# Peptides against a protein of PDB entry 4U39, part 33

Target 1, 302 residues: chain A of PDB entry 4U39
Amino acid sequence: SIKVIGVGGGGNNAVNRMIENEVQGVEYIAVNTDAQALNLSKAEVKMQIGAKLTRGLGAGANPEVGKKAAEESKEQIEEALKGADMVFVTAGMGGGTGTGAAPVIAQIAKDLGALTVGVVTRPFTFEGRKRQLQAAGGISAMKEAVDTLIVIPNDRILEIVDKNTPMLEAFREADNVLRQGVQGISDLIATPGLINLDFADVKTIMSNKGSALMGIGIATGENRAAEAAKKAISSPLLEAAIDGAQGVLMNITGGTNLSLYEVQEAADIVASASDQDVNMIFGSVINENLKDEIVVTVIATG

## One batch from the design tools (peptide; aimed at target 1 L260 D268 S272)

Design b2_p17_4_s4 (made by RFdiffusion4, then SolubleMPNN; from b2_p17_4, 7 letters changed)
Fold by OpenDDE base, seed 2:
Structure b2_p17_4_s4 (fold): chain B 302 residues (1-302), chain A 17 residues (1-17)
Amino acid sequence: as target 1 above (302 residues)
Amino acid sequence: MEVLLVGKKSEVLAALR
């Protein structure tokens, strides 16, 4: 089974966005120290952590409280994760609960033998130096606790959105990028394709790979597949080129009009930009909600 | 129609071609 755990406010917003976009074949768990915020989750499983420590009042933007809250609730987290083959841990770094609890939850998942993938955001620079410093500590702790850690640099989202984009919409886009990071992988495994991925192949590419980079490209029109692939490999979300990666996961998602030729064209572009010895996974997904758009997601591991 | 290619770059490129 695949489990997605949203940790704290940002992680739970991302999980809500995944549920709203009907991401299939995954179980959702919402984790928070704030009981009121947790009640707003759309996840079937809602877990309040650190109930004795925080009394449901949240972590007060302190990562040490988030950490201790997860440690207090370790047995409950273990039971919720039991039998998972894969665990996604999603969080917005820089806060209290997400920054402190996500590494503890990830370590619990890894110790249970699940393939553990972190999908986390760095805060925007405008959120201030304190959040950036807290996020850096949380990301460092996540790196040790996961098999693969996808880090989304929120400041790079400002390069893909209009300059006039309201701050609230920039946060919604960060939640959407978190969704795309999880969905881009989960759809390859959970969606019944023409070619079933062996979970062993995903495990080979993602196990003990450390930090991963994600690129996203969206395009329409006659060359939409090639344009989306080119945008993905040159995405502002990529902190480095994909040519140094030991593994590449590619998802191409289109509407019912997605052709095999478009899939091949996009895959050839991504493969051509990758290292010679890279292990690659290429998948195509049909999303009936996509009209003329193609979305290419590239995850570079290693 | 979902197409999934898994393998080394050389194998994937050979299958695309």
Scores: peptide ipSAE 0.080, ipTM 0.707, DockQ to the pose 0.756
OpenDDE base, seeds 1, 3, 4, 5: peptide ipSAE 0.026, 0.038, 0.029, 0.032; ipTM 0.637, 0.647, 0.663, 0.660

Design b2_p17_5 (made by RFdiffusion4)
Pose (drawn by RFdiffusion4):
Formats: structure tokens, sequence, C-alpha cells
Structure b2_p17_5 (pose): chain A 294 residues (1-190, 197-206, 209-302), chain P 17 residues (1-17)
């Protein structure tokens, strides 16, 4: 019983993307103060929060509103979250609802005893000062409210995509990366949560590599461990979760080869949750998701 | 191939080998 909660617009898209990618084994909850944006969520459960406060008009990039909105819907949320063994709280930080509400929601989930993993994006630098400041204040709050907070620095999306990809695609990739963040774990729980719990505090950074071809598992792992999303050296990690995903042509040779690359770059006595998952919708593509905690 | 492993690095690599 793992629930992925998209909070605000940032999470709304990630949840959509997850659903679009047919990520299995999770119950999705899209939570928004913005009734219009919420009605775009492909989530079966659409929770409008702050209906009294925002009247479906959203939080206006005011985290305080997203917070008060979440606090207003404190009871509706717990109801939706009860029974969750694990709650992914996925949101865009810098906003109102995502920045405000996610900590309220993730804290509720944490109090509910669920393994609360918040997976959020820090706004692109270009989103400006307000976005940066509010997320910082927001990411700070997400850390206090989750067991593990995987923070995806959107600015690093721009290093990854072609220098000329339009902004719209840059935001889109941030959504996918958020989805990549949650799927990278949720695919490994579809198992004693104390395992993953022991891996889940402090902040967490993740990396992704995608490759195709003859030497792809290594190419993917190398790209994953060196990825711009992954800002710090993995040897600094106390715990590392590794997810290898490929087509039905995923061989152990490829799997271990990538595991060896991720492992050698991690500390020797590191705790590790490692999985490889077959995605029939993949052909020659392989995706390594690496999440380091410490 | 799908594997799922939990342990230290050397334990994970030994299980893969």
Amino acid sequence: SIKVIGVGGGGNNAVNRMIENEVQGVEYIAVNTDAQALNLSKAEVKMQIGAKLTRGLGAGANPEVGKKAAEESKEQIEEALKGADMVFVTAGMGGGTGTGAAPVIAQIAKDLGALTVGVVTRPFTFEGRKRQLQAAGGISAMKEAVDTLIVIPNDRILEIVDKNTPMLEAFREADNVLRQGVQGISDLIALDFADVKTIMKGSALMGIGIATGENRAAEAAKKAISSPLLEAAIDGAQGVLMNITGGTNLSLYEVQEAADIVASASDQDVNMIFGSVINENLKDEIVVTVIATG
Amino acid sequence: VEVFLVGTRDEVLTELE
C-alpha cells in the first residue's frame, strides 16, 4: 500500500507522468488548491485542498496559502492517506501548493507511520528569486516532514537536455525526472520496509542515466552516477538505492556491470537497495536510477 | 533478468556473481 501524492502543480504533472508511464503498484492522489489544474490530473483521487481558502483558485505561489490550504484539509488528507505503508509526496517547490502543502501532507503521512519519501524539484534558477526563495524555505520544511527527501535540482535539467530545448520541454523534463524519481523506488516495491526505511535520513540526491546500444548498461550507469541531477559524489552516501530498468533483453551481464559501476563509486560498506526491473515497453533503452542518501 | 538485493555493497555484488 504505497501512495504517490502529487501536491500542487509540480506533483500534478509528475503524477500524470507516472500514470502516463503506467507506473504500477501505487495509488495516486493528486492534491491541489487549484481546482482547474487539479481536474487535469490523471489521478483517480483528486483532492482539492483549501477549497474554503482558495475557492479552487489555487495558492498563487504563496506557500503560506498552500500550507493553510493543506491545514484546512488536514482531515481529508489523513483519510486519504490512512492505510498507506509508504507515501511518496511529490511536488514542485517554489510554488504555493507544492511548496506549502507538501510538508503538511508529508508530515501527515509521516505521522501516519508511512514511510514518507518526498520527491520534489527545486525550481529552475530562471524561475526567479521568489521561486528560489520559497522552495528553499519549502525544501527546508519538506526535510523536517519526510523520512527521505529526494530533491531534484531542475537547474541540472538544463545541463542534461540539449542547450536549445525550449523552456516548455525543460519543465516537461523536470516532470519526468520527478516521475523518474518516484518510479525509481516505487518499481522496487511492486520486502521489509525497514530495509528501505533504513535507507530512508538527511537529504537525498538522485541521478539517472539512459542509454542504448551494445555497451549501454555501463553507459547508463556511468551516466547515472555522473548525472547532473546527482550533485554530490556517491562515496559521500551512507545509503544508495539503485534501480536498473531495461527491456526483456536485460541481461545479468548488463545488470551487474551497471551495479559494479554504481558500487565501485559508492563506499564499500554502503547499505544498498538494488533492483533491476524489466519494462516491456523498453527496447534497447536502459535506465539506471541511482538515489544516494548522505 | 530481474534481481532485488538488499545489503552491503560486497554482499550485493557477491549475490550478483

Design b2_p17_5_s1 (made by RFdiffusion4, then SolubleMPNN; from b2_p17_5, 5 letters changed)
Fold by OpenDDE base, seed 3:
Structure b2_p17_5_s1 (fold): chain B 302 residues (1-302), chain A 17 residues (1-17)
Amino acid sequence: as target 1 above (302 residues)
Amino acid sequence: MEVFLVGTKDEVLAALR
């Protein structure tokens, strides 16, 4: 089974966005120290952590309170994650609950023998230096606790949105990028295909790989597949080029008019930008809602 | 109906033919 655990406000917003986009084949768990915020989750499983420590009033933007809340609730977290083959831990870094609790939850998942993937955001620069410093500490702790860590730099989202984008929409786009990171992997595993992917191949690409890079490309028109692939491998979300990546997870999503030639062309562009001996897993998804759009998601490991 | 093809490059390309 695949479990997605949203930790704190940002993680729970991302989980709500995944549920709204009908991400299939995963179980959703919402974790928070704030009981009122947790009640707004769309997840089937809702877990309040640190009930004795916080009394449901949240972590007060303190990562040490988030950490202690997860430690208090360790047995409850273990029971909720039990029997998962894969666990996605999603959070917005820089806050109290997400920054402090996500590394503890990730370590619990890893200790249970699940393939543990972190998908987290760095705060925007406008959220202030304190959040950025707290996020750096949380990301460092996540690296030690996961098999693979995807870090989304929120400031890079400002390069792909309009300059007049309201602050609230920039946060919604951060939640959407978190969704795309989880869905880009989960669709490869959980979605019934004409070809069954061996979960062992995913484990080979993602186990103990440390930091992973994520790129997204969207295009329309006659060269849409090549353009989407080129945008994915040069995405502002990439902190580095994918050159030398030993493992690649690629998802190509298109409408009912997606051709074999387009899938081949996009896959060849991504493979050519990777290591010569790259272990590439790719999936093609037909989504009738995309019509003329192609979306390419690339996750590079190693 | 969403059609999903997941696998290696060669497997997915073989299934799309």
Scores: peptide ipSAE 0.251, ipTM 0.817, DockQ to the pose 0.298
OpenDDE base, seeds 1, 2, 4, 5: peptide ipSAE 0.089, 0.030, 0.028, 0.120; ipTM 0.712, 0.581, 0.652, 0.732

Design b2_p17_5_s2 (made by RFdiffusion4, then SolubleMPNN; from b2_p17_5, 6 letters changed)
Fold by OpenDDE base, seed 3:
Structure b2_p17_5_s2 (fold): chain B 302 residues (1-302), chain A 17 residues (1-17)
Amino acid sequence: as target 1 above (302 residues)
Amino acid sequence: MEVFLVGTKQEVLEALR
């Protein structure tokens, strides 16, 4: 089974966005120290952590409180994650609960023998230096606790969105990018394809790989597949080029008019930007809602 | 109905023919 665990406010917003977009084949768990915020989760499984420590009043933007809250609730987290083959841990770094609890939850998942993938955001620079420093500590702790860590630099979202984008919409886009990171992987595993992807191949690409890079490209028109692939491999979300990555997960999502030629063209562009000996997992998804759009998601590991 | 093809590049291309 695949479990997605949203940790704290940002992680729970991302989980709500996944549920709203009908991401299939995953179980959703919402974790928070704030009981009022947790009640707004759409997840079937809701877990309040650190009830004795916080009394449901949240972590007060202190990562040490988030950490201790997860440690207090260790047995409950273990029971909720039990039997998962794969666990996605999603959080917004820089806060109290997400920053402190997500590494503890990730370590619990890994200790249970699940393939553990972190999908987390760095705060925007405008959230201030304290948030950035807290996020850096949380990301460092996540790297040790996961098999693969995808870090989304929120400041790079400002390169994709209009300059007039309201602050609230920039946070919604961060939640959407978290969704795309989880969905881009989960669709490759959880969706019944004409081709059986062995979960062992996913484990080979993602196990003990450390930091992963994620690129997303969207395009329309005659060359939409090539343009989407080129945008994905040159995405502002990539902190480096995907050249030299030992593993690549590629998802091509299009409408009912997605052609074999478009799929081939996009896959060749991503393969040509990757290492010669790259282990590539490829998936194509037909989404009737995309009409004329193609979305290419690339996750590079190793 | 959403159709999903997952596998190696070669396997997916073969299944789309």
Scores: peptide ipSAE 0.153, ipTM 0.735, DockQ to the pose 0.301
OpenDDE base, seeds 1, 2, 4, 5: peptide ipSAE 0.032, 0.035, 0.110, 0.141; ipTM 0.600, 0.574, 0.715, 0.737; seed 1 fails the geometry check

Design b2_p17_5_s3 (made by RFdiffusion4, then SolubleMPNN; from b2_p17_5, 6 letters changed)
Fold by OpenDDE base, seed 4:
Structure b2_p17_5_s3 (fold): chain B 302 residues (1-302), chain A 17 residues (1-17)
Amino acid sequence: as target 1 above (302 residues)
Amino acid sequence: VEVLLVGTKQEVLDALR
């Protein structure tokens, strides 16, 4: 089974976005120290952590409180994660609960033998230096606790949205990028295809790889597949080129009009941008909610 | 959501033939 755990406010917003976009084949778990915020989660499983420590009043933007809250609730987290083959831990780094609890939850998942993938955001620069410093500590702790860590630099989202985008919409876009990171991987595993991916192949690419890079490309029109693939490999979300990656996960998602030619064209572009000896897994996904758009997601590991 | 093809490059290419 695949479990997606949203940790704290940002993680739970991302989980809500995943549910709203009908991401299939995954179990959703919302985790928070704030009981009132947790009640707003759309997840079926809702877990309040650190009830004794926080009394449901949240972590006060303190990562140490988030950490201790997860430690207090360790047995409950273990029970919720039991039997998962794969666990996605999603959080907004820089806050209290997400920053402190996400590494603890990730370690619990890993200790249970699940393939543990972190998908987290780095705060926007405008959220201030304190959040950046807290996020850096949380990201470091996540890197030790996961098999693969995808870090979304929120400031790079500002390069793909209009400069006049309201702050609230910038956070919604961050939630959407987190969704795309989880869905881009989960769709390859959780959804039956003509070729079923062996979970062992995913483990080979993602186990103990440390930091991964994510690129996303979206395009429409006649050359949409090639354009989307080119955008993905040159995405502002990529902190480096994918040419040195030991592993690549590629997802090509389109509407019902996605052609085999478009899949091949996009795959060839990403493959040509990768090392010749790269372990590449790719999948083609039909999403009926996509009209004329193609979305290419590239996850580069190693 | 329907996944049409998932696999290694070679597996997918083989399925496309």
Scores: peptide ipSAE 0.248, ipTM 0.845, DockQ to the pose 0.376
OpenDDE base, seeds 1, 2, 3, 5: peptide ipSAE 0.201, 0.045, 0.028, 0.190; ipTM 0.815, 0.690, 0.592, 0.810

Design b2_p17_5_s4 (made by RFdiffusion4, then SolubleMPNN; from b2_p17_5, 7 letters changed)
Fold by OpenDDE base, seed 5:
Formats: C-alpha cells, structure tokens, sequence
Structure b2_p17_5_s4 (fold): chain B 302 residues (1-302), chain A 17 residues (1-17)
C-alpha cells in the first residue's frame, strides 16, 4: 500500500489539495499537534500527536515541540504506517509541527521497511529568517530519515506565477506543487497500466538517493508534448540540470486525446537531457480533467 | 484516471515501437 502523510498545517493543506484533485490509489493520513486544525482535514485518518505535551494547542512554531510530539505518539504512528510499501511524508518546513515531526515520522516509516519519500517546501523569503533557519534544520533531519527528499523552493514558485499573485494564492500554488510531486510518483505505481511497473524498479531509483530535483512543464497546442518536456527539464523548480542524475522518474499526463506520438516525443526530450546510463522510469497517464493540456513531471535522483 | 504505460525507459520505448 501507498500512504501519504501530511504533517502540520502545510502538509495537511497539501493533503487536502491531493484529495480535492482525486489522487487515487493512496491512503491519506493527516497528522497535527493542533486538534482544531486537524478537524479541518479531509483525510480519512486523522492523528493528533503529542496530546499530553501540547494538549491539542499546537507546537507554538517550535520544531522541538513538533519532534517531541511525534516521539510521544511513536506507537500510534507505527500502527498507522504498518503494512505500507511506500510512504510519502509531506510538510511545509519552517513551522513547528511540520519541521519537527516530519523527520520523526519519516524515520518511523523507514524503520518499518517502507520506501520513504519526503516532499517538502522551503518557506518563502518573506516569511522571515527564523522560518528559513528552522526549515534548514528540518530539511537536514529529513535527508537523514528518508530514501529520497524532494525540496520545493517556494521562492521559485514566484517565477512561474503572475507578479500580482496574492500571498494566499502563492501558498495555494506551493500546495499544488507538493501535490504534483506526490501525484507524479504515485500515479506511476498505484494505477494499473498496459505495462505494470515493478516496485523493485522504483526502489532502485529512489532508495537511499538523498536529495531529488523536481521539474514541471505544462503546455497546450500542436507541439504541447515537446514544449511541456522542454519546460520540465528547464523548470525554475530545478536547482540544477538533470544531466548528472543517476535516476529519473518521468510522468506525462494528458487528456483522453494524449497520443502515443506525443508520449514518445516528450520521453525522447527528457532522455536526451539525461545521462546515457541513467535509470529512467517513464509513465503516461490519462487525466480526464485535462482538456488540451499536457503536464510533464520530471524527478531527478542521485 | 488511466495509466497507459509504466516501465523502464527501454521497456516503454520498446512498447511504443
């Protein structure tokens, strides 16, 4: 089974966005120290952590409280994760609960033998230096606790949105990018295709790979596949080029009019931008909610 | 939602031929 765990406010907002977008084949778990915020989750499984420590009043933006809350609730987390083959841990770094609890939850997943993938955000620079420093500590702890860590630099989202985008919409876009990172991988594993992916191949690409880079490209029109692929490999979300990556996960998502030619064209572009010896997993996904759009997601590991 | 093809680069490219 695949489990997605949203940790703290940002992680739970991302999980809500995943549920709203009907990300299939995964079980959702919402984790928080704030009982009131947790009640707003759309997840089937809702877990309050650190009930003795926090009394449901949240972590007070302190990562050490988030950490201790997850440690207090270790047995409950273990039971909720039991039997997972893969665990996604999603959080907004820089807060109390997400920053402190996400690494602990990730380590619990890894110790249970699940392939553990972190998908987390760095805070925007405007959220202030304290959040950036807390996020850096949380990201460091996540790197030690996961097999693969996707870090989304929120400041790079400002390069792909309109200049007049309200702050609230910038946070919603961060939640959407977190969704894209989880869905781009989970769709390849959880949804039956013409060729079924061996979970062993996913493990080969994602196990003990450390930090991963994510690129997203969206395009419409006659050359939409090629344009989406080119945008993905040159995405502002990529902190580096993918040419040195040891592994690549590629998802091409289109509407019911997605052609085999478009799929091949996009795959050839990403393959040509990658090392010759790269281990590539590729998938094509039909999403009926996409009209004329193609979405290419590239995750580079190693 | 339907997944058309998932596999290694070579497996998918071979299936597309």
Amino acid sequence: as target 1 above (302 residues)
Amino acid sequence: MEVLLVGTKQEVLDALR
Scores: peptide ipSAE 0.252, ipTM 0.843, DockQ to the pose 0.409
OpenDDE base, seeds 1, 2, 3, 4: peptide ipSAE 0.142, 0.101, 0.045, 0.138; ipTM 0.764, 0.725, 0.668, 0.773

Design b2_p17_6 (made by RFdiffusion4)
Pose (drawn by RFdiffusion4):
Structure b2_p17_6 (pose): chain A 294 residues (1-190, 197-206, 209-302), chain P 17 residues (1-17)
Amino acid sequence: SIKVIGVGGGGNNAVNRMIENEVQGVEYIAVNTDAQALNLSKAEVKMQIGAKLTRGLGAGANPEVGKKAAEESKEQIEEALKGADMVFVTAGMGGGTGTGAAPVIAQIAKDLGALTVGVVTRPFTFEGRKRQLQAAGGISAMKEAVDTLIVIPNDRILEIVDKNTPMLEAFREADNVLRQGVQGISDLIALDFADVKTIMKGSALMGIGIATGENRAAEAAKKAISSPLLEAAIDGAQGVLMNITGGTNLSLYEVQEAADIVASASDQDVNMIFGSVINENLKDEIVVTVIATG
Amino acid sequence: ASAFEKKLDNVVNLSEV
């Protein structure tokens, strides 16, 4: 019983993208102060929060509103989260709802005893000072409220995509990366949570590599361990979760080769949760998701 | 042993392959 909660607009898209990618084994909850944006969620459960406070008009990039909105809906949320073994709280930081409500929601989930993993994006630098400041204040709050917070620096999306990809696609990729963050773990739980729990505090950074071709598992792993999303050296990690995903042509040769690349770059005595998952919708593509904690 | 094999004492291996 793992629940992925998209909070605010940032999470709304990630949840959509997860659903779009048919990510299995999770119950999705889209939570928003913005009734209009919420009605776009492909989530079966759409929780409008702060209905009294925001009247479906959203938080206006005011984290305080997203927070008060979440606090207002404190009871509605617990109801939705009870029974969750694990809650992914996915949100965009810098907003109002994502920045404000996610900590409230993730804290509720944490109090509910669920393994609370918050997976959020730090706003692009270009989103400006307000976005940056609020997320920083928000990411700070997400850390206090989750077991593990995987923070995806959107600015690093721009290093990854072609220099000329339009902004719309840059935001879109941030959504996918958020989805890639949650799927990278949720695909490994579809197992004693104390395992993943022992891997889940402090902040966490993740990396992704995608490759195709003859030498792809290594290409993907190398890209994953060196990826701009992954800002710090993995040898600094106390725990590392690795996810290898490929087509039905995923061989153990490829799997271990990528595992060897990720492993050699990690500490020797590192705790590791490693999985490889077959995605029939993949052909020659292979995706390595690496999440380091420490 | 390879780099990954040396870590098997601390690895929760969930490979489906």

Design b2_p17_6_s1 (made by RFdiffusion4, then SolubleMPNN; from b2_p17_6, 8 letters changed)
Fold by OpenDDE base, seed 2:
Structure b2_p17_6_s1 (fold): chain B 302 residues (1-302), chain A 17 residues (1-17)
Amino acid sequence: as target 1 above (302 residues)
Amino acid sequence: MSAFQQKQANIVDLSQV
């Protein structure tokens, strides 16, 4: 089974966005120290952590409170994650609960023998230096606790959205990029396409790889596959070129009109931009809602 | 470390900022 655990406010917003976008084949778990915020989750499983420590009043933007809250609730987290083959841990780094609890939850998932993937955001620079410093500590702790950690630099979202995008829309786009990081992997396993991957393929690329970067490209029209692939490998979210990556996981998602030729064309572009010795795997997904759009997601590891 | 790994390390280590 695949489980997605949203940790704290940002992680729970991302999980809500996944549910709203009908991401299939995954079980959703919402975790928070704030009981009122947790009640707003759309997840089927809702877990309040650190009930004794916080009394449901949240972590007060303190990562140490988030950590201790997850430690207090270890047995409950273990029970909720038990029997998962894969666990996505999603959170916004820089806060209290997400930053502190996500590494603890990730370690619990890994200790249970699940393939554990972190999908986390770094805060925007405008959220201030304190959040950036807390996020750095949380990301370091996540890197030790996961098999692969996808880090989304929120400041790079400002390069892919309109300059007039309101701050609230920038946060919604961060939640959407978290969604795309989870869905781009989960769909390869759970959703049929022209080229299917199994869990063993994904596990080979993602096991004990440490930090990863994600690129996304979307295009329409006659050259949509090539354009989407080029946008993915040149994505502002890729703070490093895919050149020098040891592993590449690629998802080519299209509508019912997606051709095998378009899948191959997109894969060849990503392969040509990668090292010759890269372990690249690619899958395709059919999403009937995309119509004429192709979405290419690239995850570079190593 | 590959140039990619070094960039990834720099992304995680804000101690250089």
Scores: peptide ipSAE 0.009, ipTM 0.375, DockQ to the pose 0.026
OpenDDE base, seeds 1, 3, 4, 5: peptide ipSAE 0.008, 0.008, 0.007, 0.009; ipTM 0.377, 0.386, 0.364, 0.384; seed 1 fails the geometry check

Design b2_p17_6_s2 (made by RFdiffusion4, then SolubleMPNN; from b2_p17_6 with A1L D9A N13D E16Q)
Fold by OpenDDE base, seed 1:
Structure b2_p17_6_s2 (fold): chain B 302 residues (1-302), chain A 17 residues (1-17)
Amino acid sequence: as target 1 above (302 residues)
Amino acid sequence: LSAFEKKLANVVDLSQV
């Protein structure tokens, strides 16, 4: 089974966005130290952590409180994650609960033998230096606790949105990019396409790989596959080019009109941008809601 | 660390600056 665990405010907003977009084949768990915020989760499983420590009042933007809250609730987290083959841990780094608890939760998932993937954000620069420093510590701890860590630099989201985009919409886009990172992987396993991957294929690319980059490209029209692939490998979300990656996981998602030729064309473009010795695995997904759009997600590891 | 992981680590470190 695949479990997605949203940790703290940002992680739970991302989980809500995943549920709203009907991401299939995954179980959702919301974790928070703030009981009022947790009640706003759309997840079926809602877990308050650190109830004794925080009394449901949240972590006060302190990562050490988030850490201790997850440690207090370890047995409950173990029970909720038990029997998962794969666990996505999603959080906004820089806060109290997400930054402190997400590494603890990730370690619990990994110790249970699940393929553990972190999908986390760095705060926007406008959230201030304190959040950036807290996020850096949380990302370092996540890297040790996961098999693969996808870090989304929120400031790069500002390059893909209109310059007049309100701050609230920039946070919604961060939630959407977290959704795309989880869905881009989970759909390869859970959703039928023209080329299906198994869990073992995904595990070969993601197991014990450390940091990963994610690129996303969307296009329409006659050359949509090639354009989407080119946009994915040049995505502003890529803090570096995918050249020299040891592993590449690629998702080509399209509507019912997605052709095998388009899948191959997109895969060839991503392969050409990768090292010749790269272990590239690609899958295709059919999403009837995309109609004429193709979405290419590239995850580069190692 | 692979050359790629070192490249990624440097990007993470540069974001702290």
Scores: peptide ipSAE 0.237, ipTM 0.768, DockQ to the pose 0.027
OpenDDE base, seeds 2, 3, 4, 5: peptide ipSAE 0.021, 0.021, 0.018, 0.025; ipTM 0.474, 0.493, 0.364, 0.455; seeds 3, 5 fail the geometry check

Design b2_p17_6_s3 (made by RFdiffusion4, then SolubleMPNN; from b2_p17_6, 7 letters changed)
Fold by OpenDDE base, seed 5:
Order: sequence, then structure tokens, then C-alpha cells
Structure b2_p17_6_s3 (fold): chain B 302 residues (1-302), chain A 17 residues (1-17)
Amino acid sequence: as target 1 above (302 residues)
Amino acid sequence: LSPFQQKLPNVVDLSQV
């Protein structure tokens, strides 16, 4: 089974976005130290951690409280993650619960033998230096606890949104990019397409790879496959060029009119931009909600 | 570090500060 665990406020917002966008074939778990915030989760499984430590009042933006809360609730987390083949741990780094608890939860998933993927955000620069420093520590701890860590730099989201985008919408876009990172992988396993991958294929690319970057491209029209692929490999979310990656996972998602030719065209563009010795795998997903759009997601590892 | 990892912004290991 595939489990998505949202940790703290940002992680639970991302999980809510996944549920709202009908991401299929995954089980959702919401984890928080704040009982009131946890009640607003749409996840089927809701877990309050650190009930003795925090009394449901949250972590007070302290990562050490988030860490200790996950440690207090270790057995409950183990039970909730039991039998997962793959675990996505999603969080907004820089907060108390997400930053502190996500690495502990990731380690628990890994110790249970699940393929453990972190999908996390760095805070925007405007959230201040304290959040950025806390996020850096949380990202370092996540890197040691996961098989692959996808890091989304929120400041790069400002390059893909309108300059007049309200702060609240920029956070919603960060939640949406977290959704795209999880869905871009989970759909390759859980959702039928023109080219299906199995869990073993994904495991080969993502097992013990450390840090990863994600690029996304969306296009419409006659050249939509080529345009989406070009946008994905040049995405502002890619803080490095894909030519240095040891592994590339590619998702080509389209509507019911997605052709095998379009899938091949997109794959050839990404392969041509990658190293010759890259281990590249690609899958195709059919999403009936995509009319004339193609979405290309590239995850560069290694 | 892989050439790709070297291009990543230094995740400042706060344990080394």
C-alpha cells in the first residue's frame, strides 16, 4: 500500500489539497500536535502526537517539541504506517511540528521497510531567517531519514506566479506543488496509463538516492508534449540542471486523448537533456480531468 | 557529493555550526 502522511500545518494543508484533487490509490494520514488544526484535516486517519507534552496546544514553532512529540507517539505512528510499501512524508519546513516530527516519522517508515519519500518545502524568504534556519536543520534531518527527499524551494514559486499574487495564494501554490510531487510519483504506481510502472521500477530510481529536485511543465495545443517536457526540464523549481542527475523519474500525464507518440516525444526530450549514463524511467498516466493539457513531472535524483 | 548534489544550495548542516 501507499501512505501519504502530512506532518504539521503545511503537511496537512498539502494532504487536504491531495484529497480535494482526488489523488487516488493512496491512504491519507494527518499528524499534528495542534488538536484544533488536526480536526480541520480531510484525512481518514487523524493522529494527535505528543498529547502529554503539548496537551494538543501545538509545538509553539519549536522543532524540538515537534521531535519529542513524534518520539512520544512512536508506537502509534508505527501502527499507522504498518504494512505500507511506500510512505510519502510531506511537510512545510520551518515550523515546529513539521520540521521536528517529519524526520522522526520518516525514520519510523524506513525502519518498517517502506520506500520512504520526503516531499517538503523550504519557507519563503519573507517568512524570516528563523524559519529558514529551522527549515535547514529539518531538511538535513529528513535527508538522513528518507530514501529520497524532494525539496521544493518556495521562493522559486514566486517565479511561476503573477507578481500581484497574494501571500495566501503563494502558500496555496506551495501546497499544490507538494501535491504535484506526491501525485507525480503515486500515480505512476496506482493509476493506469499508456505505460505503467510497477513499484519495483520506482524503488530502483528512488531507493537511497538522497536529495532530489522536481520540475513541472504544463502545456496545451499540437506540440503540447514537447512544450510540457521543455518546461519541466527548465522549471524554476529545478535549482540545478538535470544533466548532472544519476536517476530521472518522469511522469507524462494527459487526458484520454494522450497518444503514445506524445509520450515518446516528451520522454526523448527529457532523455536528450539528461546525462547519457542516467538511469531514466518514465510512466504515462491518464487523468480524465485533463482535457487538452499534458502535465510532465520530472524528478531528478542522485 | 554527486555533481548534481554539488549544484544544490548547501543544506547548511546546523549540526556543524
Scores: peptide ipSAE 0.007, ipTM 0.306, DockQ to the pose 0.023
OpenDDE base, seeds 1, 2, 3, 4: peptide ipSAE 0.008, 0.006, 0.006, 0.006; ipTM 0.432, 0.302, 0.303, 0.422; seeds 1, 3 fail the geometry check

Design b2_p17_6_s4 (made by RFdiffusion4, then SolubleMPNN; from b2_p17_6 with A1L D9P N13D E16Q)
Fold by OpenDDE base, seed 3:
Structure b2_p17_6_s4 (fold): chain B 302 residues (1-302), chain A 17 residues (1-17)
Amino acid sequence: as target 1 above (302 residues)
Amino acid sequence: LSAFEKKLPNVVDLSQV
């Protein structure tokens, strides 16, 4: 089974966005130290951590409180993650609960033998230096606790949105990028396409790879496959070129009109931009909600 | 598509990849 665990406010917002977009074949778990925020989760499984430590009042933006809350609730986390083949740990780094608890939860998932993938955000520069420093510590702890850690730099989202985008919309876009990172992988396993992958294929690319970068491209029209692939490999979310990656996981998602030619064209573009010795795996997904659109997601590991 | 998905860059400068 595939489990997605949202940790703290940002992780729970991302999980809500996944549920709203009908991401299939995954079980959702919401984790928080704030009981009021946790009640707003759409997840079937809701877990309050550190109930003795915090009394449900949250972590007060302190990562050490988030860490201790997850440690207090270790047995409950183990029970909720038991029997998962794959665990996505999603969080917004820089806060109290997400930054402190996500590495502890990831380590529990890994110790249970699940393929453990972190999908996390770095805070925007406008959130201030304290959040950036807390996020750096949380990301370092996540790297040790996961098989693969996808890090989304929120400041790069500002390069692809309008300059007048309200702060609240910028956070919704960060939640949507977290959704795309989880869905881009989970759909390869859970959703049929023209080229299907299994869990073993994904495990080969993502097991013990450390840091990863994600690129996303979307296009329409006659050259939509090529344009979406080019946008994915040049995505502002890629802090480095894909040519340095040891592994590439590619998802080519389209509507019922997606052709094998379009899938091959997109795969050839990403392969040509990658190292010759790269372990590249690509799959396709059919999403009937994508009428004329192709979405290419690239995950570069290593 | 989300507002984000619609705002993705239309021009790819492949000279930087």
Scores: peptide ipSAE 0.007, ipTM 0.403, DockQ to the pose 0.029
OpenDDE base, seeds 1, 2, 4, 5: peptide ipSAE 0.000, 0.000, 0.000, 0.000; ipTM 0.388, 0.384, 0.301, 0.382

